# Peptides against a protein of PDB entry 6J54, part 8

Target 1, 223 residues: chain A of PDB entry 6J54
Amino acid sequence: NENLFASFIAPTMMGLPIVTLIIMFPSLLFPTPKRLINNRTISIQQWLIQLTSKQMMAIHNQKGQTWSLMLMSLIMFIGSTNILGLLPHSFTPTTQLSMNLGMAIPLWSATVFTGFRYKTKTSLAHFLPQGTPALLIPMLVIIETISLFIQPVALAVRLTANITAGHLLIHLIGGATLALLNINTMTAFITFTILILLTILEFAVALIQAYVFTLLVSLYLHD
Target 2, 42 residues: chain B of PDB entry 6J54
Amino acid sequence: QFQFTGIKKYFNSYTLTGRMNCVLATYGGIALLVLYFKLRSK

## One batch from the design tools (peptide)

Design b1_p10_1_s3 (made by RFdiffusion4, then SolubleMPNN; from b1_p10_1, 6 letters changed)
Fold by OpenDDE base, seed 1:
Structure b1_p10_1_s3 (fold): chain B 223 residues (1-223), chain C 42 residues (1-42), chain A 10 residues (1-10)
Amino acid sequence: as target 1 above (223 residues)
Amino acid sequence: as target 2 above (42 residues)
Amino acid sequence: NLLSLFSLLY
């Protein structure tokens, strides 16, 4: 079991937290442009950011558009860390529940607070769906209140579970393929094919989870 | 579009104000129940 | 090789 979870241990060297450097590394991949016409790679990155920002912020009003920078930075951070985590000996900070809770709880609290600050009437009304029978109102309000408090936990656990499970599967199947190479080459080829398909899936999952995390935060902000 | 009279005007599941009042009423009821049991225990 | 890359997972 220690070998399975060895990749999820926070790396340290000489007592220095290398984790901080790992978390800061994705910021180097997105440099700020200084030129009017930037390099091709920077132009593509800016284009992708603009496309995703337009899609995500289309739901929000002008006041909600203020959160565009925060949400775009969030999706870029989670997406980049998840993709970088698929490298062989890389440590993924997003596999740590503490990291994801550290992001989910403040963002969730900020969105809820913003909702109650500017849209108090609508935010309170969201605890009761429209058209509910009168007898079910108290029970449904309680359920909706509980659901609200489960949101940050579900947000963090979803990201951690999906990324961690993906890493474990790649590790297990990768180890199985290497072990089967010396035993049966035919079965090793089958498992290797599965491994390739799984790695492609995990790349997709890495991006989707970043998108879903940011999208849900934006939806909570929209109320 | 919805014409409510009496208590249904203030406590309904269709109007935004009615929904808000229902939520506040439920929270108030729960708070009163908790307060009742707390005072009863002492 | 891709297989050698996966060997780095351990």
Scores: peptide ipSAE 0.068, ipTM 0.802, DockQ to the pose 0.018
Fold by OpenDDE base, seed 3:
Structure b1_p10_1_s3 (fold): chain B 223 residues (1-223), chain C 42 residues (1-42), chain A 10 residues (1-10)
Amino acid sequence: as target 1 above (223 residues)
Amino acid sequence: as target 2 above (42 residues)
Amino acid sequence: NLLSLFSLLY
């Protein structure tokens, strides 16, 4: 059913890619404060950023806290794009696995390399849990190594799958509701109720996935 | 504090250095195995 | 009207 996946095709106008504009649009929603006392919108945004920053960076030392700007920008970007993607006739870039891999792999690589650079002994030791029986050491080290390399894939797939699945469910249930209106109005009402509940859930999922993605990147930085 | 003697001092799953050495030994062993099979096929 | 809004997702 090509019509089902039509919303996930990268939009173009007159042969020009609009995707670039869509990706850049969320940045306009978060203007840089210029005054000591800003308006309500900017103040709320700053407050939210400060709260999330304090919560996420509490586990990091001074060197790790230098990543605060990047992590906060990441969560704001993913969160805003996910929420904007729930608008009708919108294209959500985070439904593209290529984009999410493009974010996950470099960030994961940076955290891993940073760990090996500054805490080489500790980072290497993390491949072997403390107290492992001697006979299980080689196998466990291999498993932990594989686990490490799965992390960026898990980050990208988790975000892509959750956002894409949400959009598909809204589309399918919405289509079913419209189809049932002329067949059974009572059943259509039930499916419509489910659609509303699902839409509310997808707003939450949009924010949760942004938070989880950023949190896991932060956690990998902490090692 | 953990007190280890002999080879266990350098290769253990309790101390930081011991765990690191175990990991390096595992990677080294795998690398040697890969190298062996690569050289054997030639 | 609300259903029509969701129909825009097509």
Scores: peptide ipSAE 0.065, ipTM 0.804, DockQ to the pose 0.018
Fold by OpenDDE base, seed 2:
Structure b1_p10_1_s3 (fold): chain B 223 residues (1-223), chain C 42 residues (1-42), chain A 10 residues (1-10)
Amino acid sequence: as target 1 above (223 residues)
Amino acid sequence: as target 2 above (42 residues)
Amino acid sequence: NLLSLFSLLY
């Protein structure tokens, strides 16, 4: 209960919020290149950014590719925060729904407004799927409108729920393993094996959720 | 391609313009209904 | 060891 959710409380020191420092910390891990040929670590990092950028922005036209910097910074931020959140006694800002809503709502609104601004006809037509029977048009337009407004909520909740659930599960299995060490060593070994597999999975989930979040924002931009 | 004439030319679920017009008509209808009930409540 | 590292998560 309280012990389970203690890691999700925003940390403060002497009444001052250190959450700001935690949020800004991932930025220190991504230095800007200073040379034409950087060291191996920075070269790999830049290569990954270029690879993901090329993959995600391939669906967009030249005007849509102006969002490349925003989307790449977003995926790097969410990905790095999610990975760092798997460290012991670390606070993951993306476990806070307020944080994720703070990212999802503005980005979603920006994509929606951009769509209406530059592709008004297509964006309005998107509320009605092609080939809809005439009698279903009013109802389907309403449903699609509701679906549109659910998008930012689903985007934020998906990220929050997946990261939070992963941390809780690691905590629970870890606690169970420690509790079973003196009770049944064999069962403790099984739970420990599950914990290892789960932690590996959570590393993947951390990156996947960052990718999915950014990808969906990108797809909403593409309409 | 689909050959639409008359009202179906402007209000259809296949053409981009037709879909847009259907959406606008739906929103306009809802707005008129809301306005009607709002004025009726007075 | 690895178990002690995981104990830090608890």
Scores: peptide ipSAE 0.063, ipTM 0.804, DockQ to the pose 0.017
Fold by OpenDDE base, seed 5:
Structure b1_p10_1_s3 (fold): chain B 223 residues (1-223), chain C 42 residues (1-42), chain A 10 residues (1-10)
Amino acid sequence: as target 1 above (223 residues)
Amino acid sequence: as target 2 above (42 residues)
Amino acid sequence: NLLSLFSLLY
């Protein structure tokens, strides 16, 4: 059904790609504070960023803590775009695999190269788990090498699939409720209740996927 | 701390250096195998 | 209002 996938088409206006504006829009929701004592909204926002920063960077050394700005901006960007994407007739950039690969591949490669540059011995040793029987070493090294290259793909596909599937389910259940309104009101009410519960779930999924994406990048950096 | 002697000192799955050497040996073996088949095909 | 919002999803 073309109507189901219409929300995933990149929007254009007068031939100009407005996708760039949509991607930049979440940045407007996070203004930089200029006062020592800020408004309640800004104070809560800064508090949340500090809490997430402390939690995410707790596993990193001082060198790894230099990535705090990148990781916090990443989680705020993905989280805000996913939440905004749940609005009706909104375009969610994170439903595009190309965008998620564009984030996953550079971040993954940067973490891998950083590991090989500063922790060469540890990075090479990660291809072989500690305590492996001697006979399984060659096969396990091959499997771990393949696993490494699958990481950026899995990272991007996980985010894309979860957000896209959530949107499709909301559309399908929403369409079903409308179709059942004139057929069976009781069934329509049940379907509508499911829609509400699903929407609440998708809000949680939107935040969880942002957290998982950032966490995995952080874990790859820690090695 | 594990104390290894002989070849096990350089190739073991318990020490960091040993694990690294095992990985390098595996990659080297695969590279030699690929090279062998490439030269055989020519 | 909530129902009207979801009607836009169809």
Scores: peptide ipSAE 0.047, ipTM 0.800, DockQ to the pose 0.017

Design b1_p10_1_s4 (made by RFdiffusion4, then SolubleMPNN; from b1_p10_1, 8 letters changed)
Fold by OpenDDE base, seed 4:
Structure b1_p10_1_s4 (fold): chain B 223 residues (1-223), chain C 42 residues (1-42), chain A 10 residues (1-10)
Amino acid sequence: as target 1 above (223 residues)
Amino acid sequence: as target 2 above (42 residues)
Amino acid sequence: NLLSLFSLFF
């Protein structure tokens, strides 16, 4: 049990948490372009950012386009931290609910406040779906209000649960594989194959969760 | 486009203004109910 | 080998 959750304990050095350094580490992987024609790595990064930016920000107005920097930095941060978390002996800050709440709550609140500030009528109208029967209006407004406040929690929990569960599964299947090596080599080979497939899946999940988190923030901004 | 007359013009689930008014009416009703029970307990 | 590589993850 202790070994199961050991990888999720925030690492410390000399009594000081090094989580801050771990969180800042992905920033080193995305250097600012200095040349008109950069190297292949930076060119690919800029190309990916451009593609994702065009797709995600296409639904937003000009004022919404100002959020492009924030949303692109968010997806790059979450994506990079999730991918780096799959490296051996690495700590994933996104497995911490506090970290994800720290991202979700401010971003959600900013989108909600921005909506109420610039489009008050539309934002208030969103609490009642169009075409609702008259008798269901009070109940549905209440439900939609509750749903609004669940959004930041859903953002944080979704990311935390998916990344944490993936890491736990890798650890459990990996531990089972090691235990079965001396018991049944054939079964160990099967579990090892599952581990490889699961690891590949977790790489995809890592990117998908980064995209979903950023996309939902973007959608909340649009609403 | 829906054509509403009377009270339905201001309180409907189809127009933007109607939906907004319904939401405000719901919040106002809840606030009044809470206020009523709070004042009743005193 | 695979064992050494596997030990890196656990």
Scores: peptide ipSAE 0.027, ipTM 0.797, DockQ to the pose 0.016
Fold by OpenDDE base, seed 3:
Structure b1_p10_1_s4 (fold): chain B 223 residues (1-223), chain C 42 residues (1-42), chain A 10 residues (1-10)
Amino acid sequence: as target 1 above (223 residues)
Amino acid sequence: as target 2 above (42 residues)
Amino acid sequence: NLLSLFSLFF
């Protein structure tokens, strides 16, 4: 079982933490444009950022759209790290719950704080849905308050669990495929097919989780 | 829109102000309960 | 060579 979780250990080389370099590496993949007409890769990146920014910021007013830079950088960071994590012999920082909590808690607290600063009356009113029977008001307010505080935890755990589970499944099915090669080649072929399909799925999951994480942060800001 | 009279004007689940006051009242009640038990133990 | 390929994922 030690080999199963070995991929999630923070890598070090000669006593120096490589994790810092791994976290900073995605930033090199997205250089800033310098020309009006850029390279194809930069143009595609700008197009994707513009597309995602357009649909994500559509729900926000002008003050909310100030968060566009942060949210776009967040989705690009999480998405790139998740995709890079699917490379062989790679380490994904987003599999670390500490990493995801470090992102979720500050962002969530910032959105909640911003809401209370500018829309205090509306934010307080959100703890009580409209039309609630009078007898259910105290209980529902408590439940809604608890729900609010669960948001950052759910946000971090969702990302961590999905990425970690994906890596574990790839590792387990891959190991099973190797073991079955000497036992039954036909079953090994089936397992290998599942492994390929799962790998394709994990690429999608990597992007989806980045999007969901950013979207939920954006939605918390809107509320 | 909504016409409320008496205490329902300030504490209702329909108006924005009413909902806010209900939330504050709930928090205030909880705070008072916590304070009561804290002072009781001392 | 399949074994070496799978070793990349371990």
Scores: peptide ipSAE 0.024, ipTM 0.798, DockQ to the pose 0.016
Fold by OpenDDE base, seed 5:
Structure b1_p10_1_s4 (fold): chain B 223 residues (1-223), chain C 42 residues (1-42), chain A 10 residues (1-10)
Amino acid sequence: as target 1 above (223 residues)
Amino acid sequence: as target 2 above (42 residues)
Amino acid sequence: NLLSLFSLFF
């Protein structure tokens, strides 16, 4: 049990917090292109960023497209950190709720504030869906208000829970395969196969969670 | 386009302005209720 | 090597 949660402890070396280095490390994987014709790897990266940018910014107007840099950097950061976190003996900052809340709350508040600043009428009207019966208006407005404040919490908890649960499952299934190795080799082989499939799934989950997190922030911006 | 008259012009669930006014009215009502209970406790 | 791989997930 203690070893199970050891991977979620913030690492320190010589009393110095190396968490900052871990957070900054993904930035090294995405260098800035300086040539008109870049290397193949940089070209592929830029191409992927352009594709995702076109997809996510398709719902936004010119004012919303100003957030393209922020949203693209966010998805690349979360995606890269989640993928790197699947390496053995690695620490994933996104498993920390404090990290995800630190991203979710400011971004959510910024989108809400921007909406009220530039689209006050539309933002206030979103608390009441169109075509609602008159008798349900007060209750529905209250529910929608509560839903608004749950958004940043749900955004952070979703990312934290999915990544953390994935890590725990890998450790548990991995430990089970090791324990069954000397008990029943056939069963151990089956569990090992499940472990491989699970790891592949977690790679997909890592990218999906990054996309969902960024997409929801984008949707909140769009209102 | 919906054409409403009277009080429905300002408070409706179909027009943008009507929806906004309904939301503001709801918040105002809640605020008045909270104020009422606060003053009642005194 | 296979055993060491298992230890990475423990």
Scores: peptide ipSAE 0.027, ipTM 0.794, DockQ to the pose 0.016
Fold by OpenDDE base, seed 1:
Structure b1_p10_1_s4 (fold): chain B 223 residues (1-223), chain C 42 residues (1-42), chain A 10 residues (1-10)
Amino acid sequence: as target 1 above (223 residues)
Amino acid sequence: as target 2 above (42 residues)
Amino acid sequence: NLLSLFSLFF
């Protein structure tokens, strides 16, 4: 069990938290452009950021587009950390529930608070869906209220569970393939094929989870 | 489109104002119940 | 080698 979860232990060196450096590292991958025509790599990055920004903020009005910088920085941060976490012997901060809660709770609170401040009537009305029978109104309002408070927890747990489960599965299948190499090479080849397919899936999951996390925060802001 | 009269004008599940009032009434009712049991316990 | 590649992950 210790070997399975060793990759999820927060790394420290000489008592100093290296976690801080790991969290700050993705920021180095996105330099600020200084020229009108930048390098090809920077141009591709900026193009991708613009595409994702236009897609994410298309549902928002002028006031909601103020959050574009925050949401884009969030998706780039989570996406980059998740992709970098797939590197060998790498520590993924997003596997820690504490970090994901630290992002989910403040962002969720800010979106809910912003909704109640500027769209009080609409925000209060969202606790009751349209067309609800009169007898079910009190119960449904309670359920919707509980659902609201579960949102930040679900947001954090979804990200943590998907990334952690992916890492564990890669570790287990990888260990099984190594063990089977000395027993049956044919079976080891099959498990290795599964490992390759799984790693490709985890790359997709890493990006999807970043997108879903940011999208849900954006949707909560829109409501 | 919907024409409501009486109490249904203020408490309905179709209009924005009606939905808001239903939510506030629900919270108010729960708060009153909690307050009642709290005062009853003392 | 394949074994060396696995040693990177474990």
Scores: peptide ipSAE 0.026, ipTM 0.796, DockQ to the pose 0.016

Design b1_p10_2 (made by RFdiffusion4)
Fold by OpenDDE base, seed 3:
Structure b1_p10_2 (fold): chain B 223 residues (1-223), chain C 42 residues (1-42), chain A 10 residues (1-10)
Amino acid sequence: as target 1 above (223 residues)
Amino acid sequence: as target 2 above (42 residues)
Amino acid sequence: FPLLPIILLY
């Protein structure tokens, strides 16, 4: 069982934590443009950022659009770390719940705080849906308040669980394929096919989870 | 626009102000209950 | 809007 979770241990070399370098590595993949007409790779990156920025910020007003830089950096960071984590013998920081909570709680608190600062009446009114019967008002307000505080936890756990589960499945099925090669080659081939399909799925999940995380943060900002 | 009279004008589930007041009233009630139990124990 | 996070979780 120790071998199963060994991939999730923070790597150290010669007593020095490599985790810091791993977290900073994705930033090197996204250089800042220096020219009006950039290289193909930078142009594609800019196009993707503009596309995602356009669809995400369409919900927000001018004040909300100020968050565009932060939200775009967030999706690029989570997306890149998740994709890089699918490389063999790699460590994914997003599998650590501490990291995801460290991102979710401050961002959620910031969105809630900004909502109360600029739209106090609207934010308070969101705790009570329109048309609620008078007898259900106290109970529903309590439920909605609890729902609000569950948001950062759900945000962090969703990302952690999906990425961690994906890595575990790849590891388990990969180990099963190797074990079955010596027992039954035909069943090993089936398991190997499942492994390939799963890896493709995990690439999609890696991007989807980055998008969902950022989208939910953006949605909380909109209220 | 909804036309409410009396207490329903300030405490309703349809208007923005009414919903806000209902939320504040519920929080105030909970706070008073907590305060009551805290003062009762001492 | 408030129920969307729950829907996306499941």
Scores: peptide ipSAE 0.042, ipTM 0.837, DockQ to the pose 0.036
Fold by OpenDDE base, seed 1:
Structure b1_p10_2 (fold): chain B 223 residues (1-223), chain C 42 residues (1-42), chain A 10 residues (1-10)
Amino acid sequence: as target 1 above (223 residues)
Amino acid sequence: as target 2 above (42 residues)
Amino acid sequence: FPLLPIILLY
């Protein structure tokens, strides 16, 4: 069990937390453009950021588009950390529930607070869906309030569970393929093909989880 | 377009104001119940 | 299998 979870232990070197450097590393991958026509790699990155920003912020009004910078920075941060985490012997900060809760709770609270500040009537009305029978109103309001408070927890747990489960599966199947190479090469080949398919899936999951996390925060802001 | 009269005008599940009032009424009712049991325990 | 060395490092 210790070997399985060794990749999820926060790395320290000489008593200093390297975790801070690992968290700050993705920021180096996105340099600020200085020229009107940048290098091909930077231009592609900026193009992707513009496409994702237009898609994410299309739901929001002009007031909601003020959050565009924060939401885009969030998706780029989570996406880059998740992709970098797929490198061998790399530590993924997003596998830590503490980090994801540290992002989810403040963002969720900020979106809920902004909703109550600017749209008090609509925000209060969201606790009761339209067309509810009169007898079910009290119970449904209670359920909806509980559902609201579960949102930040579900947001954090979804990200941690998907990334952690993916890493565990890659480690387990990877270890199994290495063990089977010495026993039966044919079975090892089958497990290796599964491992390749799983790694491709994890690349997709890494991007999807970043997108879903930011999308849900954006949807909570819109509501 | 719903035309409500009486108590249904203020407490309905279709209008925005009606939904808001229903939510506030439920929270108020729960708060009163909690207050009642708290005062009863003393 | 160019990805084999990377996968084996896990």
Scores: peptide ipSAE 0.093, ipTM 0.796, DockQ to the pose 0.017; fails the geometry check
Fold by OpenDDE base, seed 5:
Structure b1_p10_2 (fold): chain B 223 residues (1-223), chain C 42 residues (1-42), chain A 10 residues (1-10)
Amino acid sequence: as target 1 above (223 residues)
Amino acid sequence: as target 2 above (42 residues)
Amino acid sequence: FPLLPIILLY
């Protein structure tokens, strides 16, 4: 049990926090293009960013498109950190709830405050769905208000729980395969196959969670 | 376009302004209830 | 939001 959760401990070397270096490392994977015709790898990266940007910003007006840089940087950061976290003996900052809350709460609050600042009438009206019976209005407004405050928590917990659960499953099934090698080779082979399939799934989950996190922030901005 | 008259013009669940007023009225009602219980405890 | 239930489940 103690060894199972050891991968989630913040690493330090010589008493210095290496967590800062781990957080900054994904930034090195995305260099800034300086040429009109770039290298193939940079061109592919820019193409992917443009495609995702067009998809996510399609629902936004000109004012909302100002957030394109923030949202694209967010999805690239979370996606890259989640993928790198699947490497053996690696630490994933997104498994820490403090990290995800540190991203979710400010972004959520920014979207809510911008909504109230520029679209006060529509933002207040969103607490009451259109066409609700008059008798249900007070209760529904209360529920919608509570729902609003749950949004940043759900945003952070979803990311943390899915990434953490994936890591735990890989460790547990990996440990089970090693234990079964000396007991039954056939069952060990089956569990190893499941482990491979699970690792592939976790790569997909890593990208999906990054997308969902960014998408929800974008949706909150759209109101 | 919904044409409402009287109180329904200001408090309805169909128009944007009506929805806003309903939300504000709900918050105002809750605030008054909290204030009532606070003053009652004294 | 039409896709909100799906996003909340996963």
Scores: peptide ipSAE 0.064, ipTM 0.835, DockQ to the pose 0.035
Fold by OpenDDE base, seed 2:
Structure b1_p10_2 (fold): chain B 223 residues (1-223), chain C 42 residues (1-42), chain A 10 residues (1-10)
Amino acid sequence: as target 1 above (223 residues)
Amino acid sequence: as target 2 above (42 residues)
Amino acid sequence: FPLLPIILLY
């Protein structure tokens, strides 16, 4: 059991935490373009960033598009860390709830406060859905306020739970395949096939969770 | 467009201003209730 | 299957 959660312990080397280096490592994979016509790899990266940027910021006005740099950096960070986390014996900082809360709470608070600052009437009106019966107004306002405060927690927990659960499942099935290799080769082959399919799924989940996290932060900015 | 008159003009769930006022009224009511119980406890 | 050891070492 301890071996299952060993990958989620923050790694230390010589008594020093190396998590800072792991967090900064993805930044090295995305160099800044220096030429008008870049290398094929950099061109593909810039193209992907441009596509995602246009897609995510299409719902925002000019004021909301000022957040594009931060949101794109966020999705690139979470996405890259999640993908790198699927490497064997790698540590993913996004499996730590503290890390995800550290991202979710400030970003959520910033979006909420900016909403109240620039769209005070609309933001306050969001606590009461349109067409609410008069008798339900007080209770619904309370529920909506609670819902608002749950948003950053749900955002962080969603990312943490999905990435952590995926890693655990890969470890469990991987361990099962190794155990079954000596018992029954046929069942081991089946579990191995499931493992391959699961790993492919986790690659998709890693990117989807990064996208959803950033999208929801972006959505809270304008809703 | 809904034409509201009287109190419904300011407190309604259909207009933006009305919804805002309802929310503020709800928060104000809760705050007053909390203050009432806090003062009552003394 | 060269990826087998890598996946199993995950």
Scores: peptide ipSAE 0.083, ipTM 0.793, DockQ to the pose 0.017

